# Designs tried in a protein design run: peptides against a protein of PDB entry 5VZU. Part 54

Target 1, 271 residues: chain A of PDB entry 5VZU
Amino acid sequence: GRTLEDIFHEHMQELILMKFIYTSQYDNCLTYRRIYLPPSRPDDLIKPGLFKGTYGSHGLEIVMLSFHGRRARGTKITGDPNIPAGQQTVEIDLRHRIQLPDLENQRNFNELSRIVLEVRERVRQEQQEGGHEAGEGRGRQGPRESQPSPAQPRAEAPSKGPDGTPGEDGGEPGDAVAAAEQPAQCGQGQPFVLPVGVSSRNEDYPRTCRMCFYGTGLIAGHGFTSPERTPGVFILFDEDRFGFVWLELKSFSLYSRVQATFRNADAPSPQ

## One batch from the design tools (peptide; made by RFdiffusion4, then SolubleMPNN)

Design b2_p13_4_s2 (from b2_p13_4, 9 letters changed)
Fold by OpenDDE base, seed 5:
Structure b2_p13_4_s2 (fold): chain B 271 residues (1-271), chain A 13 residues (1-13)
Amino acid sequence: as target 1 above (271 residues)
Amino acid sequence: MTLDFSEIPDLDF
């Protein structure tokens, strides 16, 4: 049989060949762009910056985590054969918390899938409702061409009449018991385990998480063919580590902060 | 062909 080394060597040759084809298609026109670290804000879930991520067999990749109000974005700094550099590999909706079940139920992929797909449907409904409000607001600026139609006259006619029946019916407003949002226990990490059948590079991932959110991951075929957004779970472990569960791929990517200090990497102050 | 790279064991380098 092929050894793991043979498979790895063949895969490395394929990746090198693909990279070579891509670089040669542009006649070696390499455009260098300066990368700036996103500014940290007080409301950021964690300090933004560079993270090293694992994307299955693709190896170690660099992702920039940034915050944009109630959204977080992972942008590829390094590309792979499927997703080029500069693409948003993950987009996280910080409005949509994922509540992980107990450890026993976390092992069940179908339970995680159910939870994520339910949140996906809520996000879709909110996008449809918000899209309707934005659409109706633009329609009312019809140009009132004020044509000065003429002064036709005053006819007075008359005064009827007073009928005042005062029907009292005092329907009590039913107390919509606002489901008390259980205060997010911000302090103690929840026990965490990957579902059975979710592939991880290694079993060395944090076994406690702080928070989980709904997100989407970008997937594509080789050469960025048929790019699509797939549902997933962003898992915040700590200040320096997060994960992403790719639901459709049944895979997990771990991201760890790049501890290197970069000189002059700060974004220029908005002048 | 989506190469299912899940079958390639991670060689820890």
Scores: peptide ipSAE 0.006, ipTM 0.482, DockQ to the pose 0.025
Fold by OpenDDE base, seed 4:
Structure b2_p13_4_s2 (fold): chain B 271 residues (1-271), chain A 13 residues (1-13)
Amino acid sequence: as target 1 above (271 residues)
Amino acid sequence: MTLDFSEIPDLDF
């Protein structure tokens, strides 16, 4: 039978052939669009910008990282045979932190899978609850029934009175000890290792991470067929490196900041 | 000949 390695090798050859076919077929019909770097904000998790990303068998690609309040987005600047340029390859929910276990339990893919799927279910519940509040507000455009006439001004009736007193009952304010969210110790990264059976292009990834978040990755068949969003983990290593664990694909993509200085890459000020 | 595509140099930008 074909080994798993044979299947991966054939798949990599197919991907390279497809990349070659796409580049060669479109050589005469390229539409160039100027890319602007996203503006940096003080509340951004790291400086936004261009990152070189490795998508396992897809090889090296360029992704734009941008921040949108409590969300981060990776947008493909380069396309591959599955996901074209301009698609949002990853979406990160900065409200849903992933707490990695100890280094021994991080090696267990099923433990990471459990943690991610529990967070996915919370995100799904929050979306269902918030969807119900938005639905009820639109229903009461009742019909414009005709204004009937202004009926009369009837009278004043009066006065009654006065009493009484005093009850003091001094209910003790129960000290709701707000569990002080321990300020995320911003300094020391936690030990990091990929789970056994998660594929990386190489073993050259940071062995410490600052924080992790729930996210979704876009996957598709060749030619962008049946695109879907699958659960994953965004891993912030440092200011210049992040990763994404594609849970369903059992793969890891490392992203490193593009160090090149681009002239005139700043977005025009909104007029 | 295993085409070792690991040797596609990362474009260091």
Scores: peptide ipSAE 0.010, ipTM 0.469, DockQ to the pose 0.035
Fold by OpenDDE base, seed 1:
Structure b2_p13_4_s2 (fold): chain B 271 residues (1-271), chain A 13 residues (1-13)
Amino acid sequence: as target 1 above (271 residues)
Amino acid sequence: MTLDFSEIPDLDF
């Protein structure tokens, strides 16, 4: 019978062949599109931009990280046989922070899975509740019968009048010292380790993370067949590095900022 | 031959 190694080898050969076919098809008419860097905002979790990431057997890929209020997005700049360029490979919900357990419990994949699936269920509930409020508001436009009600008139102008008095009462302004909300302590980095059985291409990932969030990753078969969003964890390590744990795939992708300075990469100001 | 794809050099751009 075929071994798991034979199946893996055949799959790797298929991926290499697909890459070769795609690269050999680049001898054909290429369409180039300019990519603009996303604008940075003060409230962005980190500076938006280009990141190099590894998708296991797919090798090195370029992802653009951008921020959209309480959402972050990783958009593929390079495509692979499964997910074409321009697709949103990851979407992060910055409202739903993941609290990682201690380092011992982080090694347990089932514990991470539990935490992520509990957050997934909360996100699903919030979406259902917000969908119900939007649904009930539309139902009550009963048919307004077109009653032809009449031309009522132009009534007039009146003018006056004057008066006066100045009462002084001098109530003291109580100084409500607004307790300055201490800027949410940029959490001291916590120890980080991948769960046992989560595959990483390299064991060279940061062993400390700043914060984690719930997110979803896009997965598909070859040729973008049956695309679906699967639950995962966005891990912010530092200003230049983030990771994504693909929960269902039991895989980890590390993303590192592209340090290259791009001239004229800013979007033209909207005229 | 296990193709150790760990040896695909990271294209440092």
Scores: peptide ipSAE 0.005, ipTM 0.470, DockQ to the pose 0.034
Fold by OpenDDE base, seed 3:
Structure b2_p13_4_s2 (fold): chain B 271 residues (1-271), chain A 13 residues (1-13)
Amino acid sequence: as target 1 above (271 residues)
Amino acid sequence: MTLDFSEIPDLDF
């Protein structure tokens, strides 16, 4: 029977061969595209930009983090044998915060899985409800009644009608000032640990996180076969570090900001 | 199959 070591060795050989094939394809045709850094907005969760990520056996990859209102996106700048460059490796819903349990219950993968699947179901319901409202509004195009011909505008005169008195009743509309959720104080982050059975490339990840959100990660077979989005958890550690827990893969990817300064990396202002 | 890198989606930022 194949040992676990044989399986790992075969998989490593396959990955090395695929990486070699992929790199050797560059010898014949190189297309260069300029990459611009995404603009930073005041409401962005952290400064957008380039992060180095670890994808298990694939090694080090570069991901661009960008913000799109209440969504964040991680786009691959470097591809791998499964997911090519230009693909959105992660999509984060910033409306759907994940509340991690206490540190003891964080070790339970089934508890994390439960929490994320409950959020996934809420997201699915909200998408169905919003789809129904958009569908029913289009159905009442009542029959175009045949426009009868526009008869000419008669110019009748401006009669002066009179002086009706102002009744006082000052019913103050209680401005339900939607309490702008005060930007949660830069409070002490919550203790963080990976669930038992979630693999990380290294155990050197931050043990405290600021917040977590529901997200989806893109997975595919070799050569981008059968791409699908799987549920996961985006974990913000600090301004320079975030993680993603891939629930179905039982894996964790750590992303760290690229500290290199790029000259002329800002997008040209739209003329 | 040569990956046609021309089909890399524009990174709309």
Scores: peptide ipSAE 0.000, ipTM 0.401, DockQ to the pose 0.098

Design b2_p13_4_s3 (from b2_p13_4, 8 letters changed)
Fold by OpenDDE base, seed 4:
Structure b2_p13_4_s3 (fold): chain B 271 residues (1-271), chain A 13 residues (1-13)
Amino acid sequence: as target 1 above (271 residues)
Amino acid sequence: ETLDFSEVPDLEF
């Protein structure tokens, strides 16, 4: 019988062959597009730019991280057999922070799954509510013919009514102990570990993360068949590293900033 | 041997 190792080797060989065929068959039909780095904004979670992802048998992948208000996007600069270049491999909702539990509970995949799915349902509810408000507002612009309503007159100025006395009702302010939202320690990372059963290609991932957010990842079959968005967790490790946990795939992808300084990679200033 | 692509040079664009 085929071993799991045989199946994995066959699959890796197939993916390498697919990549080779894809790169070699189109050698005469390459379209080059200049990529500009997105401008950094003060409110950006980290500096936007190019990140190197490791996708195993797919090899090296380049993703552009960019910020769009309260959303971040990972756009594939390099395609793979599943997801072509220019697709948004990850979309991050910076409104929906994921709070990781302690290290012991972080090892529990079901706990992470629960937390992510609860946030997913909130995001769905917000999308449904926002969809209803946008629908009702368009209906009522019937053309109100501006009938020139006539100049009705200067009704007068009347009077100064009087002195109502201040009742002293001294209701004691109940000390609502505002549970001091401990200022989310904006600088100290928390200990981080992958859940048991989440596959990482390298166990060498950062063991401390700054913050996590809800996101969705794009998955597809070979040739971009049946593309779907799956729930996941964006993990910010530092200024130069982030991860994505693909919840349904039980996999983790690490992305590291491309350290190369590109001359003239800045978008032309809008004149 | 897992092809350690960690040494895949940063794309010198």
Scores: peptide ipSAE 0.006, ipTM 0.489, DockQ to the pose 0.050
Fold by OpenDDE base, seed 3:
Structure b2_p13_4_s3 (fold): chain B 271 residues (1-271), chain A 13 residues (1-13)
Amino acid sequence: as target 1 above (271 residues)
Amino acid sequence: ETLDFSEVPDLEF
C-alpha cells in the first residue's frame, strides 16, 4: 500500500512539476499590466495594500487586500497551480463578526466550526430574503391601461377653510436612546490560538487578535478545476497582519503586509 | 527586495 510518505512525495513532485510548467509558460507570452494600490478610505478596517502569505507547498504568495463598503477582498497578485492570479482568494463579510470563545474553547475545532456554520446560515437567509423582495417587485407591471384623453383642467376657486386651533398635545419625545455603539475600546486584543487539528506552516502567529469576521475562500483543483468557495474566518491581528482559517481544509494562512514602498503605485485620479 | 510585478495578469479591482 502507498505510505503517507509516498503520497506526500508524489504530491510534492507533482507540485514542483506544475510550478515548473506554470513558470515556463510565462517565458513565451508575457502580458505586463500595471497594478495600482487601492485608495485608502477612513472607514477601512486597516490600510489596503499588498500582503505576503504562504499557501502550503505553493510557497510565498502576494495578495492585494481591498475594501468595498461592508466587504473586504483578497485578490491574488501571484498565481499558483490551483488558483491563478487575478482571482479573489478570500471574500470577507464585515457585517458578520465572528466572536471567538475563550482560549480554552478556541482549541476545540468543533466549536469554531459551529460558530462559522451558524453565521453562514444567517448569510444564506439574508440572501434569500433580499432575493424575494427583488422578485415580487417586478411582477406587478399591471397591464398598461389605455391612456384616456387629457380632459382640460377646470380652474375651480380657492375656498377659505376655517381657523382650527391646534391643541397643544405635548407628546414627550421618547428619547430613543440610540444605543451609542460603545466606541470599540482600543481594548487589549482577545487571546488567540488555532484549534487543535488546524495546520499552520508556521507556529509563529500572533497570539492576540483584534477582531474576526466571516468569510469565504476560493479553492480549486490543479489548473483551476472545479473552483468553489468554502467557509472560513478572517482574523485581524494588527494593522500589518491578518489570517484566514480555511474551515473545510483545516488550515491557517498568515498574511503580513509588504513593507516595500512603491513609487507611483497610487491610482491615477479619475480625470 | 524589489518586488518585480511584471508578470501579473488582469486584476479587476
Scores: peptide ipSAE 0.006, ipTM 0.444, DockQ to the pose 0.269
Fold by OpenDDE base, seed 1:
Structure b2_p13_4_s3 (fold): chain B 271 residues (1-271), chain A 13 residues (1-13)
Amino acid sequence: as target 1 above (271 residues)
Amino acid sequence: ETLDFSEVPDLEF
């Protein structure tokens, strides 16, 4: 019978063969494309830029992290057999923070799943509500048939009149001390562990995270077949490391900043 | 290592 090792070996051979087919296709026509580093903004969660992930059989993957107001995006710079280069591999909703439980409850995959799916449902509801407001606003421009109703006349400007009285009532302005919402303290890093049954190819992930957000990841079959968005958790570890938990895949991807200095990688100033 | 991207044609993101 085929061993699990034989099945893994066959799958690794298929992935190597696919990689070889891709590289051999690239040998015939390499289209190079420049990648500009996204400009940093003061409100960016971390400095945007290139991050490396290691996907084992896929090898080294490069992802561009960028910030777009209340959204962050991970865009694939390197393609794989499933997701081509230029695709948005992850989208993070920075409005929807995930609060991880204590370290004991973090080991429970079902607890993480519950938390993420509750946030997914809120995001879905907000999208439906915002879709209704946008839908009702467009429906009322029925074609106003321009009936040419006639020029009725210029009636005059009567001028009245003067009166005066000055009542003083001096109602005291109650000082509603607007409690300045303290900017949500960039939370002290909390202990972090992957849930039991979440696959990580590397056990060397940070054991403390700064914050987590709801996000979606792009998954597809080989050749970008049946692409779909799956729910997940973006985990910010530090300025140079983030992770993504693919909830449905029960997998974790670690991304580390590319520490290389890039020359001429800044976008040209808009002329 | 310094990667030079000067030879790569433009992708605007």
Scores: peptide ipSAE 0.000, ipTM 0.442, DockQ to the pose 0.301
Fold by OpenDDE base, seed 2:
Structure b2_p13_4_s3 (fold): chain B 271 residues (1-271), chain A 13 residues (1-13)
Amino acid sequence: as target 1 above (271 residues)
Amino acid sequence: ETLDFSEVPDLEF
């Protein structure tokens, strides 16, 4: 029977062959596109830019992280056999924060799965409701002919006066100390561990995270067959590192900032 | 630093 090692070797050979095919096709069909770094905005969660993922048989993956209001996007700069360059490998909804439980419960994949799927359902409901409001708002531009309603006269209704008395009732001000929900200190990283059964290829991932968000990842078969979006968790570790948990795949991807200064990589100013 | 190219399972569906 085939061993797991035989299957792994066959798969590695297939990927090497796919890489060879892609690399050999470079002689005939390379479209070079200039990559511009997205402009940084003050409200960006971290500085946008290039991040490297380590991706095994796929090798070095480069992703551009960019911010689009309440959404973040990871765009593949390097393609792989499944997902070509220029595709959005991850989309993050910055409105939908994921709260990770304590470390003991973070090890439970079913707990993470529950939390993510509950957020996915809320996102789906909000998309349905927002679709209805956008539909109803277009219907009511009937031209209301502004008929000039005639100026009916100001009737001078009269002066009634009476005196009513000054009841003193000195009700004590109950100090309802509204416990101001201290804005969750965005600065202290929470302890982080991957759930049991989530494959990380590198065990050397950050053991503290700043915040997590709901997101979707793009998956596809070889040659970009049957592309679909699966639920996941974007994990911000620091200014230079983020991760993505692929929930259905039970996998984790770590991305680290490319610490290179690119000359002339800024987008041309919109003229 | 040697880029270790050993790290993501194919997202083969």
Scores: peptide ipSAE 0.022, ipTM 0.555, DockQ to the pose 0.056; fails the geometry check

Design b2_p13_4_s4 (from b2_p13_4, 9 letters changed)
Fold by OpenDDE base, seed 5:
Structure b2_p13_4_s4 (fold): chain B 271 residues (1-271), chain A 13 residues (1-13)
Amino acid sequence: as target 1 above (271 residues)
Amino acid sequence: VTLDFNEIPDLDF
């Protein structure tokens, strides 16, 4: 029978062939765009920059991590057969923290799935509510063409009277106990393990994470066919490492900072 | 079924 090694080798050959076909089709039309490193901001979760991702059979990919207020973005610098360069491979919602359970319950994929899908539903509700407020604000500027309808006369009367005293019922406003935002323990790493059945191309991932956030990843068929956003978890390990759990794919991607210094890679100052 | 290459489980060797 074909060994798993034979299947992997055939798949690697197919990937190389696809990469070759794509590169060869562009041999006459290579456009070079300068990539600028995003400037670091004080409010950035970590320093923005280039990260190397291990998408295993695809090999090493380069992703640019950037921050946009309460959102982080991973943009592909290197494309693959599914997702071309310049696409946003991951989008992280820094408003929506994922609280990982204890290490025992982290092994349960269904528990992680439950947590992520609950956050996904909250994000969807917030988007629907915010979409309604933006829609209603535009409707009210109908030009009232005030046609001057003529003054029909002021019939006066009469003054019906005063009485009804509505009673005092002083219903105390029940203290909505604002669920105390547990202070972000910004310092102590939580023990981290991948759920059983989440594929990781390397078992050498950090076993401690700082924090997790809800995010979405971009998936597509070959040639960027049927691109869609799948739910996932952004895992911040440290200043130089993050991961993404692709929930539907049951896969994990590890990203490590590119330690190379690039000359003249700084974004031009906004003039 | 074009297995999304991300769906090819890493065959744990």
Scores: peptide ipSAE 0.019, ipTM 0.646, DockQ to the pose 0.025; fails the geometry check
Fold by OpenDDE base, seed 4:
Structure b2_p13_4_s4 (fold): chain B 271 residues (1-271), chain A 13 residues (1-13)
Amino acid sequence: as target 1 above (271 residues)
Amino acid sequence: VTLDFNEIPDLDF
């Protein structure tokens, strides 16, 4: 019977062949597009830019990380056999922080799955509620014929009414001990480990993360067949590294900033 | 199909 190793080697050979065919067949039909780095904003979680993603048998991929208010997006600069260039490989909801448990419970995939799926349901509820408010508001612009309502007159100025006395009712302010939301220690990373059964290309990933957020990843079959968005976790490690846990795939992708300085890569200032 | 994310070496840029 074929071993797992045989199947793996066959699959890698197929992917390499697909890449070779894709690069060689289109050698005469290359369209070049200039990529501009997104401008950094003060409220950006990290500096936007190019990141090197690790996608295993698909090799090295380049992803542009950009911020759009309370959303972050990873856009593929390089395509693969499944997801073409220009697609949003990840979409991150910066409104929905994922709180990782302790290291012992982080090893439990079912615990991470529970946390992510609870956030997924909140996101779905918010989308349904926001969809209803947008629907009802459009119906009632009947054409109000602007009848010219006449110039009714200058009614007068009247008077100064008086001195109502201040009642002293000294209601004791009940000390609502506002549970001081401990300012989320904006600088100290949490210990991080992948859940058991989540595949990583390399076990060399950062063992400390700053913050995690709910997100969705784009998956598809070869040739961008049956594209769908799957739930996942965006993990910010540092200014130059982030990860994505693909929950349904039980996989982890690491992304590292491209350290190359590009001259004239800034978007032209809108004059 | 487990997309096996393992073996193409990182191109060190």
Scores: peptide ipSAE 0.018, ipTM 0.629, DockQ to the pose 0.034
Fold by OpenDDE base, seed 3:
Structure b2_p13_4_s4 (fold): chain B 271 residues (1-271), chain A 13 residues (1-13)
Amino acid sequence: as target 1 above (271 residues)
Amino acid sequence: VTLDFNEIPDLDF
């Protein structure tokens, strides 16, 4: 029978061959597209921009993080054999915060899985409810009643209606004190550990996180075959680092901000 | 089993 070592060796050879094929394809046809950095907004969870992640034997990958209201997106700037450049590798729902348990229960993969799957089910329900409201509103195109011909406007004269004194009913405006969501205190981040059985390429990940959100990651076979979105957890560590837990893959990807300053990378002002 | 490329040790070249 093939050993695990034989399987790893065959797969490493395949990866080297794929890398060689991809690098050799650059000799034939190159399409260059300018990349612009997303504009920063005050309400962005962190500054948008380029992050580096390590994926597999693929090595260093570049992802663009951008914010779109209550959603964040990671877009591949570099492609790999599975997911080409320009694909959305992660999509984060900033409405659906994940509350991590205490550090002891964070080690339990089944507890994280339960929490994520409960959030996934809520997201699915909200999508179904919003789909029904949009469907029922289109059904009442009542029959186009035949336009009766435009009868000419008779100009009837302005009758002077009388001077009704408005009573001073001083209804106190109940100050609906919109509970100002207290600016989330720059609270001590929550202690963070990966669940047992979640693989990380680097054990040197931040042991404290600021917040977590529900998200989905894109997975595919080689050549972008059978692409699907799997549930996961976006973990914000700090301004320059985030992670993604791929729940079904039991893997963790760490992303670190690209510290290089790009001149003239700002999007041109819409003329 | 599509081994995700994430499961293979980086060959330090």
Scores: peptide ipSAE 0.019, ipTM 0.639, DockQ to the pose 0.029; fails the geometry check
Fold by OpenDDE base, seed 2:
Structure b2_p13_4_s4 (fold): chain B 271 residues (1-271), chain A 13 residues (1-13)
Amino acid sequence: as target 1 above (271 residues)
Amino acid sequence: VTLDFNEIPDLDF
């Protein structure tokens, strides 16, 4: 029978062949699109821009990270045999923070899976509820014909004056010590480790993370067949590094900022 | 066997 090694070798040959086909297509009419860097906003989690990732046999990938209110997006700048350039490889919900457990429990894939799937269910419920409120609000614009109600006259109702006395009741101000929710110290990195059985191309990933969020990753077969979104975890390590845990794939992708200055990469000002 | 992209471990070749 074919070994797993034979299957992997055949697949690697297919990927190399696909890369060769794409590279040989440079002799064909390519559509070049200018890439503009997204404008940075003060409320952006980190500076938006280009990040380099690695996807095993796919090699080097370039992703544009951008922020859209309470959502972040990773858009493929480089396509692969599965997902073409311009697709959103990851979509992150910045409303849904993932709290990682201690290091011992972080090694448990089933614990991470539980946490992510519980967040996925909350996101699904919120989408259903928000869909209902948007539906009910459109129904009540019946044209209320503004019949001009006639100006009924100002009856001058009278001046009753009575003197009621000043009761001095000196109720002590109960010091409601509003426990100021200490702003979660965004500064101290949490210890981070991948769960056992999550594959990572490089064991040299940051061992501390700033914060994690629920997200979805795009997966597809070769030629963008059967594209679907799978649950995952966006992990912010620092200003220049983030990761994505593909939950169903049991894989981890590390992304590092492209430390290059691009001339004229700013989006034209909206005229 | 259609290896879904997802089933291929990162083989460091």
Scores: peptide ipSAE 0.021, ipTM 0.650, DockQ to the pose 0.026

